Peptides against a protein of PDB entry 4Z5W. Designs and how they scored, part 244

Target 1, 305 residues: chain A of PDB entry 4Z5W
Amino acid sequence: IPDVFLELNKLWYFSAQSNLFNGEMPRSLSNSRSISLLSLRNNTLSGQIYLNCSAMTNLTSLDLASNSFSGSIPSNLPNCLRLKTINFAKIKFIAQIPESFKNFQSLTSLSFSNSSIQNISSALEILQHCQNLKTLVLTLNFQKEELPSVPSLQFKNLKVLIIASCQLRGTVPQWLSNSPSLQLLDLSWNQLSGTIPPWLGSLNSLFYLDLSNNTFIGEIPHSLTSLQSLVSKENAVEEPSPDFPFFKKKNTNAGGLQYNQPSSFPPMIDLSYNSLNGSIWPEFGDLRQLHVLNLKNNNLSGNIP

## One batch from the design tools (peptide; made by RFdiffusion4, then SolubleMPNN)

Design b2_p30_6_s3 (from b2_p30_6, 16 letters changed)
Fold by OpenDDE base, seed 5:
Structure b2_p30_6_s3 (fold): chain B 305 residues (1-305), chain A 30 residues (1-30)
Amino acid sequence: as target 1 above (305 residues)
Amino acid sequence: PIDMEEFEAWLKKHRPHVRVEDSFFITTVE
């Protein structure tokens, strides 16, 4: 990309997505005072990510996903006082979340999907301090680590949590009960064990639950048949969506189905591909807003409702 | 054990607003 952005004092939005841009990000762009939205997704950009947060006072959204950047996660990003949305998916960092992210109060949406992030315990301990964090995507990281169950973890404003395909061990973490605004939970394609906790049915805003492809045992909690968001159309206030799309995938190499907003996901309960036993509750029929129910490939018994 | 194909057929008949799908995981990139 040419280093010509110094004269563009009115540049508010720059998207160069899905081009053939290579080399480093231009210094004039990294020092832009006017830019609010920056997307360079799906290029061949390389080198270290550097942003002059003291200059970039209007930066609100950053999408650098699917690039060949190297080095550490930029520890100075919390100094970008208006930066809300970050998409760093498919950048091979091989790093931990920086400690400086404890101070990232402007952060509302973060994705590190498939970014070789390490140490889930440290990542969650750091990110819990981001008081405005609503969307967190950590899919395809933390390979074979243990999902921390530490009750002190608190994500009070969390709406969307996706930590899929990590081969994570452990149980459904009790600290999620401290996230009463949770709307979407995807913990699929892990090695999570134990029982599905009944308190999940107390998450009144939860419309999408994916626990599929784990090692859960015991009965399906009856409380899931009373999920308020699936019983009635409560007018969920449409919150501003992240400035990045979501993709539903069958595997890492498959094409994804694109969803522009979390609200575009069909209301779902997926408990398939576990070791659950007992009966199918007939009260799943009371979930009038439910679109998808997957219970296949379990040890369920009894009568069809 | 429950025949899940029979369950899916029952679900389609008695709960037509509900479908069975393949299992997916969510990412933010293709």
Scores: peptide ipSAE 0.534, ipTM 0.935, DockQ to the pose 0.922
Fold by OpenDDE base, seed 4:
Formats: sequence, C-alpha cells, structure tokens
Structure b2_p30_6_s3 (fold): chain B 305 residues (1-305), chain A 30 residues (1-30)
Amino acid sequence: as target 1 above (305 residues)
Amino acid sequence: PIDMEEFEAWLKKHRPHVRVEDSFFITTVE
C-alpha cells in the first residue's frame, strides 16, 4: 500500500479487503485524521500494528483480520477515543489482552477469533471494565484453559458472547446471569462440565444458544422452554450490529456462511453432543420462533413430544 | 492462529463420533 494518505485528507472510508497487499501499513495511514472506517482484512500485511491515536481522532472501526501482523496487541488503542469496533481475527499475537483495555470505554465490538490469545481469566477481568462492550468473539483461543466462574465478573451490556472451540474446562459461568441483554451465547466445542443452569432461561433476549460438544450432564432445564425471545416476536430489537460480519465456518478450510448481523442467525437451541439425560420437555412446542432444536447425541429418554 | 490440523486431531481424540466436516465455529473472518 503506497504511503500517500497524507494527501487524502478527506478520506473517510478505506476498504482494501481481500487483496494481495503485503509489507507494512503505511505511516500516513496510521496517522490519518480523516479515516473513520479502516478495513484491510484478508491481506498479507506484516510488521507490528501501530496506530497514532492522537492523530486518528475520527477512527471508529478497525478491521485488520487475517493478516500477517506480528508482535503484541497495540496497548494504545484505548487512546483512540471514538474507536468502537475492532476485528483482529486470525492475527497471530501469542499474547494477553493489554491492561490498558480496562480504559477502553468507546469499545462496543471486539473480535480476537483465532488470534492465539492467552489467559482467559485476565482477558475477562480486563474486558468487564469496557462498559459499552456488546459483542465479544474469542473463538479458538485460550486452549485448554479454565473458564473463570468468578461471580464478580460483570458484562452488563453484553449481547453477543462467543467463546467456542477453546477446549475450555469449567462450568457455565454464573457471571453470565449479570448480562440480561444477552442475545447470542456460543460456548460450543469446549470441555465444559456440570449441569446447564436454570437461570439461562431467564435471559429474555437469548435467541441463539449453542452449548453443543461439551460434557454437560443432568436434565435440560425446563426454564429453556420459556425463553421469551423464542416464544414471541415482540423482542426483535434491531440493535446496532458490529461493523464486521460473522462467519459460521466448518472446521475445515471450506467456505463458511456469512451473517452480516447477529439477528441473521436462525433462532436456535443446540445442546447436541453432551451427556444430558431425562425427557424432552413438551413445552418446547411453545417456542414458536425457534428454527433449530438440536438435542442429538445425548442420553435423553422417554417420549418425543 | 490455531493449526486446524491440531484442532482436528483434538476432535478425533475427544469427539471420535463427530465428523470434522460436521463441526462448525463462528468467527469474524473468511
């Protein structure tokens, strides 16, 4: 990418995603006063990520996903006072989330999906201070760590939480009960154990629940048959979506389905591939908005309602 | 990034009845 962005003093949106750009990010781009939306996703850019937050006063969205950047997560990003959305998926950091992110009050949407992030306990302790955080994607990180269950963790405005495919140990964390606006929860493909907690059914905005491919035991909580978002249409609050899309990908190099908004996911309860027992509640028939109910590969018995 | 081969090996070991092609994850990049 040429170092000509100083001349482009009116450039508000720069999208150069899915190209063959290599080398470092131009210094003039890292100092752009005009850019609000920056996407360089799916290139071969290298070096350290550096943004001059004192200069980049209009920066609201940053998508650098799927590049060859190296080094630490930029600790100065909280100084970008308007920065709301960050997509750092598929960047090999091999790092912890910086302590400075405690001060990241502008942050609304964060993805570190498959970015070799370490120490989930520290990550959640830091990110809980981001009072405006609505979307958190941490898929394919924290390998074989323990999901913290510390009740003091609070994500009051959290709407989308994805911590899938991390091989995490532990239980469904009670601190999620402090997130009453949660719409999408994915904890699939972990080593989570214990019972599915009944308080999940009290999350009235929860329309997508994936707890599949864990080691959960016991009965399906009856409270899941009363998830208000799946009973009635009234709660389809179109909230501001992240500036980055979601992709439901196969664990192969095959293409995935793109979802531009969390609301584009089909309403789903997936509890498949666990060790759940007992009966299927007939009251699942009350979930008239439910598109997918997946209970396969469990120890369920009795009649199918 | 996690080596997908490592993840597949983990799946085969810990979820032997699950085909890798039937496994999905949500991410934010293609």
Scores: peptide ipSAE 0.463, ipTM 0.886, DockQ to the pose 0.188
Fold by OpenDDE base, seed 3:
Structure b2_p30_6_s3 (fold): chain B 305 residues (1-305), chain A 30 residues (1-30)
Amino acid sequence: as target 1 above (305 residues)
Amino acid sequence: PIDMEEFEAWLKKHRPHVRVEDSFFITTVE
């Protein structure tokens, strides 16, 4: 991209998605006082990410996804006091989340999907301090690590948690019970084990649950048949969506179906490809808002309801 | 064991608004 943005004192929005831009990010963008939304998704930008947060006082959204950036995650991003949304998906950092992110109080939506992030324990310990964090996407990171079960972890305002395709070990963590506003949970394509915890059915806003392609055992918790958001429509709180889209993918090489907001996902329970036993509860029929139910490839027995 | 094809047929008959899909994961990049 040409370094011509210094004179654009009125530049509020810059989108150059899906272009052939190469080289480093222009220093004129990294020092823009006027820019609020910066999207450079799906380019060939390289080098380190440098943002002058003291200059970029209006920056609210940053999308650098699917670029060839290298080096560390910029530790100074918490100094961008208005920065709410960050999409760093498909940037190969090979790094841990910076300790400075404990101070990232403006942060509402974060994606590191497929960004070679390491140390999930440190990542969650840091990010729990982001009191305004509502959307967290960590898909395709932390390969074969253990999902921490530390009960002291607390994400009070978390609405969307996606940690899919990490080959994570461990159990469904009890600290998620401290997230009563959780609407979407995707822990699919891991190596999670143990039983599915009954307290998941107490998450009254949970309309999308994906635990597919794990090693869960035991019965399906009967409490899932009483998920309030799937029984009735009454609690659909329209909240501001992240400025970045979501993609539902079958594999890393397939094209994804785009969803512009979490509320556009069909209400779903996917427990397929586990080692679950016992019956299919007839009371799944009470979930009047449910659109997708996947229970296949388990050890389920008994009668069809 | 439950025949899942029979279950899918039952589901289609008794809950026509509920479908069975392939398993997907969510990301923020194509």
Scores: peptide ipSAE 0.552, ipTM 0.940, DockQ to the pose 0.917
Fold by OpenDDE base, seed 2:
Structure b2_p30_6_s3 (fold): chain B 305 residues (1-305), chain A 30 residues (1-30)
Amino acid sequence: as target 1 above (305 residues)
Amino acid sequence: PIDMEEFEAWLKKHRPHVRVEDSFFITTVE
């Protein structure tokens, strides 16, 4: 990209997604005072990510996903006082989340999907301090780590949590019960074990639950048949979605189905490909808002409802 | 054991708004 952005004193939005841009990010762009949304997703940009947060006072959204950036995660990003959304998916950092992210009060949506992020315990310990964090996507990281179950972890405002395809060990963490606004949970394609906790059915806003492709045992919690968001229509407040799209994938090499917002996902319970036993509750029939129910590839028995 | 094909047939008949799909995971990149 040519270093010509200094002349663009009114540049509010710059989107150059899915181009053939290479080399380093232009310094004029990294120092733009006017830019609010910067998207350079799906390019071949390289070098270290550097943003002059003292200059970029209007920056609210940053999408650098699917680039060839190297080095550490920029520790100064919390100094971008208006920065709400970050997509760093498919950037091979091979790093931990910076400790400075404890101070990232403007942060509302973060994705590191497939970014070679390490140490999930440190990541969650840091990110719990982001009081405005609503969307967290950590898919395809933390390979074979243990999902921390520390009850002190607290994501009060969390609405979307996606930590899929990490080969994570552990159980469904009790600290998620401290997230009463949770709408979407994807923990699929891990090595999670234990029972599915009944308190998941108390998450009144939870309309999308994916626990598929794990090693869960025991019965399906009857409380899932009483998920309020799936019983009644009343509470779908359209909240501001992240400025980055989501993709549903069958595998890492498959094309994804694009969803522009979490509310575009069909209401779903997917418990397939586990070791669950017991009956299918007939009260799943009371979930009038449910669109997808996957219970296949379990040890379920009894009568069909 | 429950016959899941029979369950899917039952679901289509009695809960026409509910479907069975393949399992996906969510990411933020293609």
Scores: peptide ipSAE 0.549, ipTM 0.939, DockQ to the pose 0.927

Design b2_p30_6_s4 (from b2_p30_6, 19 letters changed)
Fold by OpenDDE base, seed 3:
Structure b2_p30_6_s4 (fold): chain B 305 residues (1-305), chain A 30 residues (1-30)
Amino acid sequence: as target 1 above (305 residues)
Amino acid sequence: MLDMEKFEEHLKKTRPHVSVEESFFITTVE
């Protein structure tokens, strides 16, 4: 990308997605006072990510996903006082989340999907201080780590939590019960164990639950048949979605189905590929808003309801 | 063990708007 952005004093939006841009990010772009939305997704950009947050006072969204950036996560990003959305997916950082992110009060949506992030305990301990954090995507990180169950963790405003395909150990964490606004939970393709906790059925806004491809045991909690968002059509206020799309994938190498908003996901309960036992509750019939129900490849018994 | 093929057939008959899909995980990139 040419270093010509210093003269573009009215540049509000710059999108150069899916191009052949290589080399470092232009210094004129990292010092832009006017830019609000910056997307350079799916390029071959390299080097260290550097943003002059003291200059970039209008920056609200940053998408650098699918680039060849290296080094540490930029610790100064919390100084970008208007920065809400960050997509750093498919950037191989091989790093921990910076401690400075405790101060990231503008942050609403964060993705590190497949970014070689390490230390999930530190990551969640840091990110819980982001009081405005609504969307957190950590898929394909933290390989074989333990999902922390520390009850003191608190994500008050969390709506979307995706931590899939990490080979995570542990149980469904009790601290998620402190997230009453949770709408979408994906913990699929891990090594999570124990029972599915009944308090998941108290998450009245939860319309998408994926616990598939784990090692869960015991019965399906009957409380899942009373998930209010799946019983009745709540008038979900359309909240501003993240500026980055989501993709449903079967594997890391497959193409994904694109979803522009979390609300575009079909309402789902997926508990497939576990070790669950007992019966299928007939009261799953009361979930009138449910579009997908996957219970296959378990140890279920009894009658078909 | 419950016959899941029969369960899926039952779901198609009783709940035609409910599908049984393959399991997918969510990411933010292709």
Scores: peptide ipSAE 0.476, ipTM 0.911, DockQ to the pose 0.909
Fold by OpenDDE base, seed 2:
Structure b2_p30_6_s4 (fold): chain B 305 residues (1-305), chain A 30 residues (1-30)
Amino acid sequence: as target 1 above (305 residues)
Amino acid sequence: MLDMEKFEEHLKKTRPHVSVEESFFITTVE
């Protein structure tokens, strides 16, 4: 990318996604005072990510996903006082989340999907301080770590939590009960164990639950048949989505179905590929808004409801 | 053990708006 952005004093949006750009990010772009949305997703950009947050006072969205950047996660990003959305998916950092992210009050949506992030305990401990954090995607990180169950963790405003394909150990964490606005939970493709907790059915906004491909045992909580968002239409608050798309993938190498917003996901309960036992509750019939119900490959018994 | 094929057939008959899909995971990159 040419280093000509100093002359572009009216540049509000720069989207150069899915090109063949290589080399470092231009210094003039890293110092742009006018830019609000910066997307360089799906290029071959390299070097250290550096943003002059003191200059980039209008930066609200940053998508650098699927690039060849190296080095540390930029610890100064919390100084970008208007920065709301960050997509750093598929950047190989091999790092922990910086402690400075405790101060990231502007942050509303964060993805580190497939970014070689380490130490999930530290990551969640840091990110819980982001009071405006609504969307958190940590898929394909933390390989074989333990999902912390520390009850002191609080994500009060969290709407979308995706921590899939991490081979995470542990249980469904009790601290998620402190997220009453949770709409989408994906913990699929882990090594999570124990029972599915009944308090999940108290998450009245939860329309998408994926616990598939884990090691859960016991019965399906009857409280899942009373998920209010799946019983009635009345609670569909259209909220501003993150400025980055989501992809449903079967595996890391497959193409994905693109979803521009979380509300575009069909309402779903996926508990498939576990060790769940007992019956299928007939009251899953009351979930009139449910579009996808996957219970296959479990130890379920009894009658078909 | 519950016959899941019969369950899926029953589900299609009783609740045609509900599907059984493959399991996917969500990410933010293709």
Scores: peptide ipSAE 0.462, ipTM 0.902, DockQ to the pose 0.918
Fold by OpenDDE base, seed 4:
Structure b2_p30_6_s4 (fold): chain B 305 residues (1-305), chain A 30 residues (1-30)
Amino acid sequence: as target 1 above (305 residues)
Amino acid sequence: MLDMEKFEEHLKKTRPHVSVEESFFITTVE
């Protein structure tokens, strides 16, 4: 990418995604006063991520996903006072989330999907201080760590939580009950154990629940048959989506389905590939908005209602 | 090796009967 962004003093949006750009990010770009939305996703950019937050006063969205950047997560990003959305998916950091992110009050949407992030306990302890955080994607990190169950963790405004494919141990954390606005929860492809907690059915906005491919035991909580978002359409509040799309990928590098908004996911309960027992509740028939009910590969018995 | 590749290798070792085609994850990049 040429170092010509000083002359582009009116440039508000720069998208150069899915190209063959290599080398470092231009210094003029990292000092741009005009840029609000920056996407360099899916390139071969290298070096350290550096943004001059004192210069980049208009920066609201940053997508650097799927690049060859190296080094630490930029600890100065909280100084970008308007920065709301960060997509750092598929950047190999091999790092912890910086302590400075406790002060990241502008942050609304964060993805570190497949970014070799370490220490989930520290990550969640830091990110709970981000009062405006609505979307958190941490897929493919924290390999074989323990999911913290500390009840003091609070994500009051959280709407989308994805911590899938981490091989995490532990149980469904009680602190998620402090997130009453949760719409999408994916904890699939972990090593989570215990029972599915009944309080999940109290999350009135929860329309997408994936607990598949864990080691959950016991009965399906009857409270899941009363999820209000799946009973009635009236509770589907369209909220501002993150400036990055979601992709439901197969574990093959083959093309994933793109979802531009979390609301574009089909309403789903996936409890497949666990050790759940008991019967299927007939009251699942009351979930008139449910598109996908996946209970396969469990120890369920009785009649199908 | 990215954590994805480690995860895939782990799946192949621990769940050889699970079709890789049945394994879905949500991410934010293609």
Scores: peptide ipSAE 0.433, ipTM 0.862, DockQ to the pose 0.182; fails the geometry check
Fold by OpenDDE base, seed 5:
Structure b2_p30_6_s4 (fold): chain B 305 residues (1-305), chain A 30 residues (1-30)
Amino acid sequence: as target 1 above (305 residues)
Amino acid sequence: MLDMEKFEEHLKKTRPHVSVEESFFITTVE
């Protein structure tokens, strides 16, 4: 990318995604005072990520996903006082989340999907201080770590939590009960154990639940048949979605279905590929807004209602 | 183990708007 952004003093949106750009990010771009939205996703950019937050006073959205960047996660990003959305998916950091992210009050949406992030305990301890954090995507990190169950963790404004395909051990963490606004939960493709907790059915905004491909035991909580968002057509207030797309993928497939907003996901309960027992509750019939129910590959028994 | 084919057939009859799909994980990269 040429170093000409100093001349582009009115440039508000720069999208150069899905190109063949290589080399380092231009210094003039890292110092742009006008840019609000920056997307360089799906390129071959290299070197260390550096942003001059003192210069980039209008930066609200940053998408650098799927690039060949190296080095540490930029610890100065919290100094970008208007920065809300960050997509750092598929950047090989091999790092922990910086301690400075405790001060990242502007942050609303964060993805580190498949970025070789380490230490999930530290990551969650840091990110709980981001009071405006609504969307957190940590898929394909923390390989074989333990999902912390520390009850003191609080994500009060969390709407979307995705921690899929991490081979995480542990149980469904009780600290998620402190997130009453949770709409989408994906903990699929882990090694989570224990029972599915009944308090999940008290999350009145939860319309998408994926606990598939784990080692859960016991009965399906009857409280899941009373998920308010799936019983009644609540007008999901279109809260401002992240400025990055989501992709629904299989572990074996290179391709994925693109979803531009979390609200575009079909209302779903997926409990497939576990060790769940007991009956299928007939009250799943009351979930009039439910589009997908997946209970396959369990130890369920009794009559089909 | 529950006969999932019968369950899927039952769902198609009683709740035609509900599908049984394969599990997917979500990411923010293609």
Scores: peptide ipSAE 0.460, ipTM 0.768, DockQ to the pose 0.910; fails the geometry check

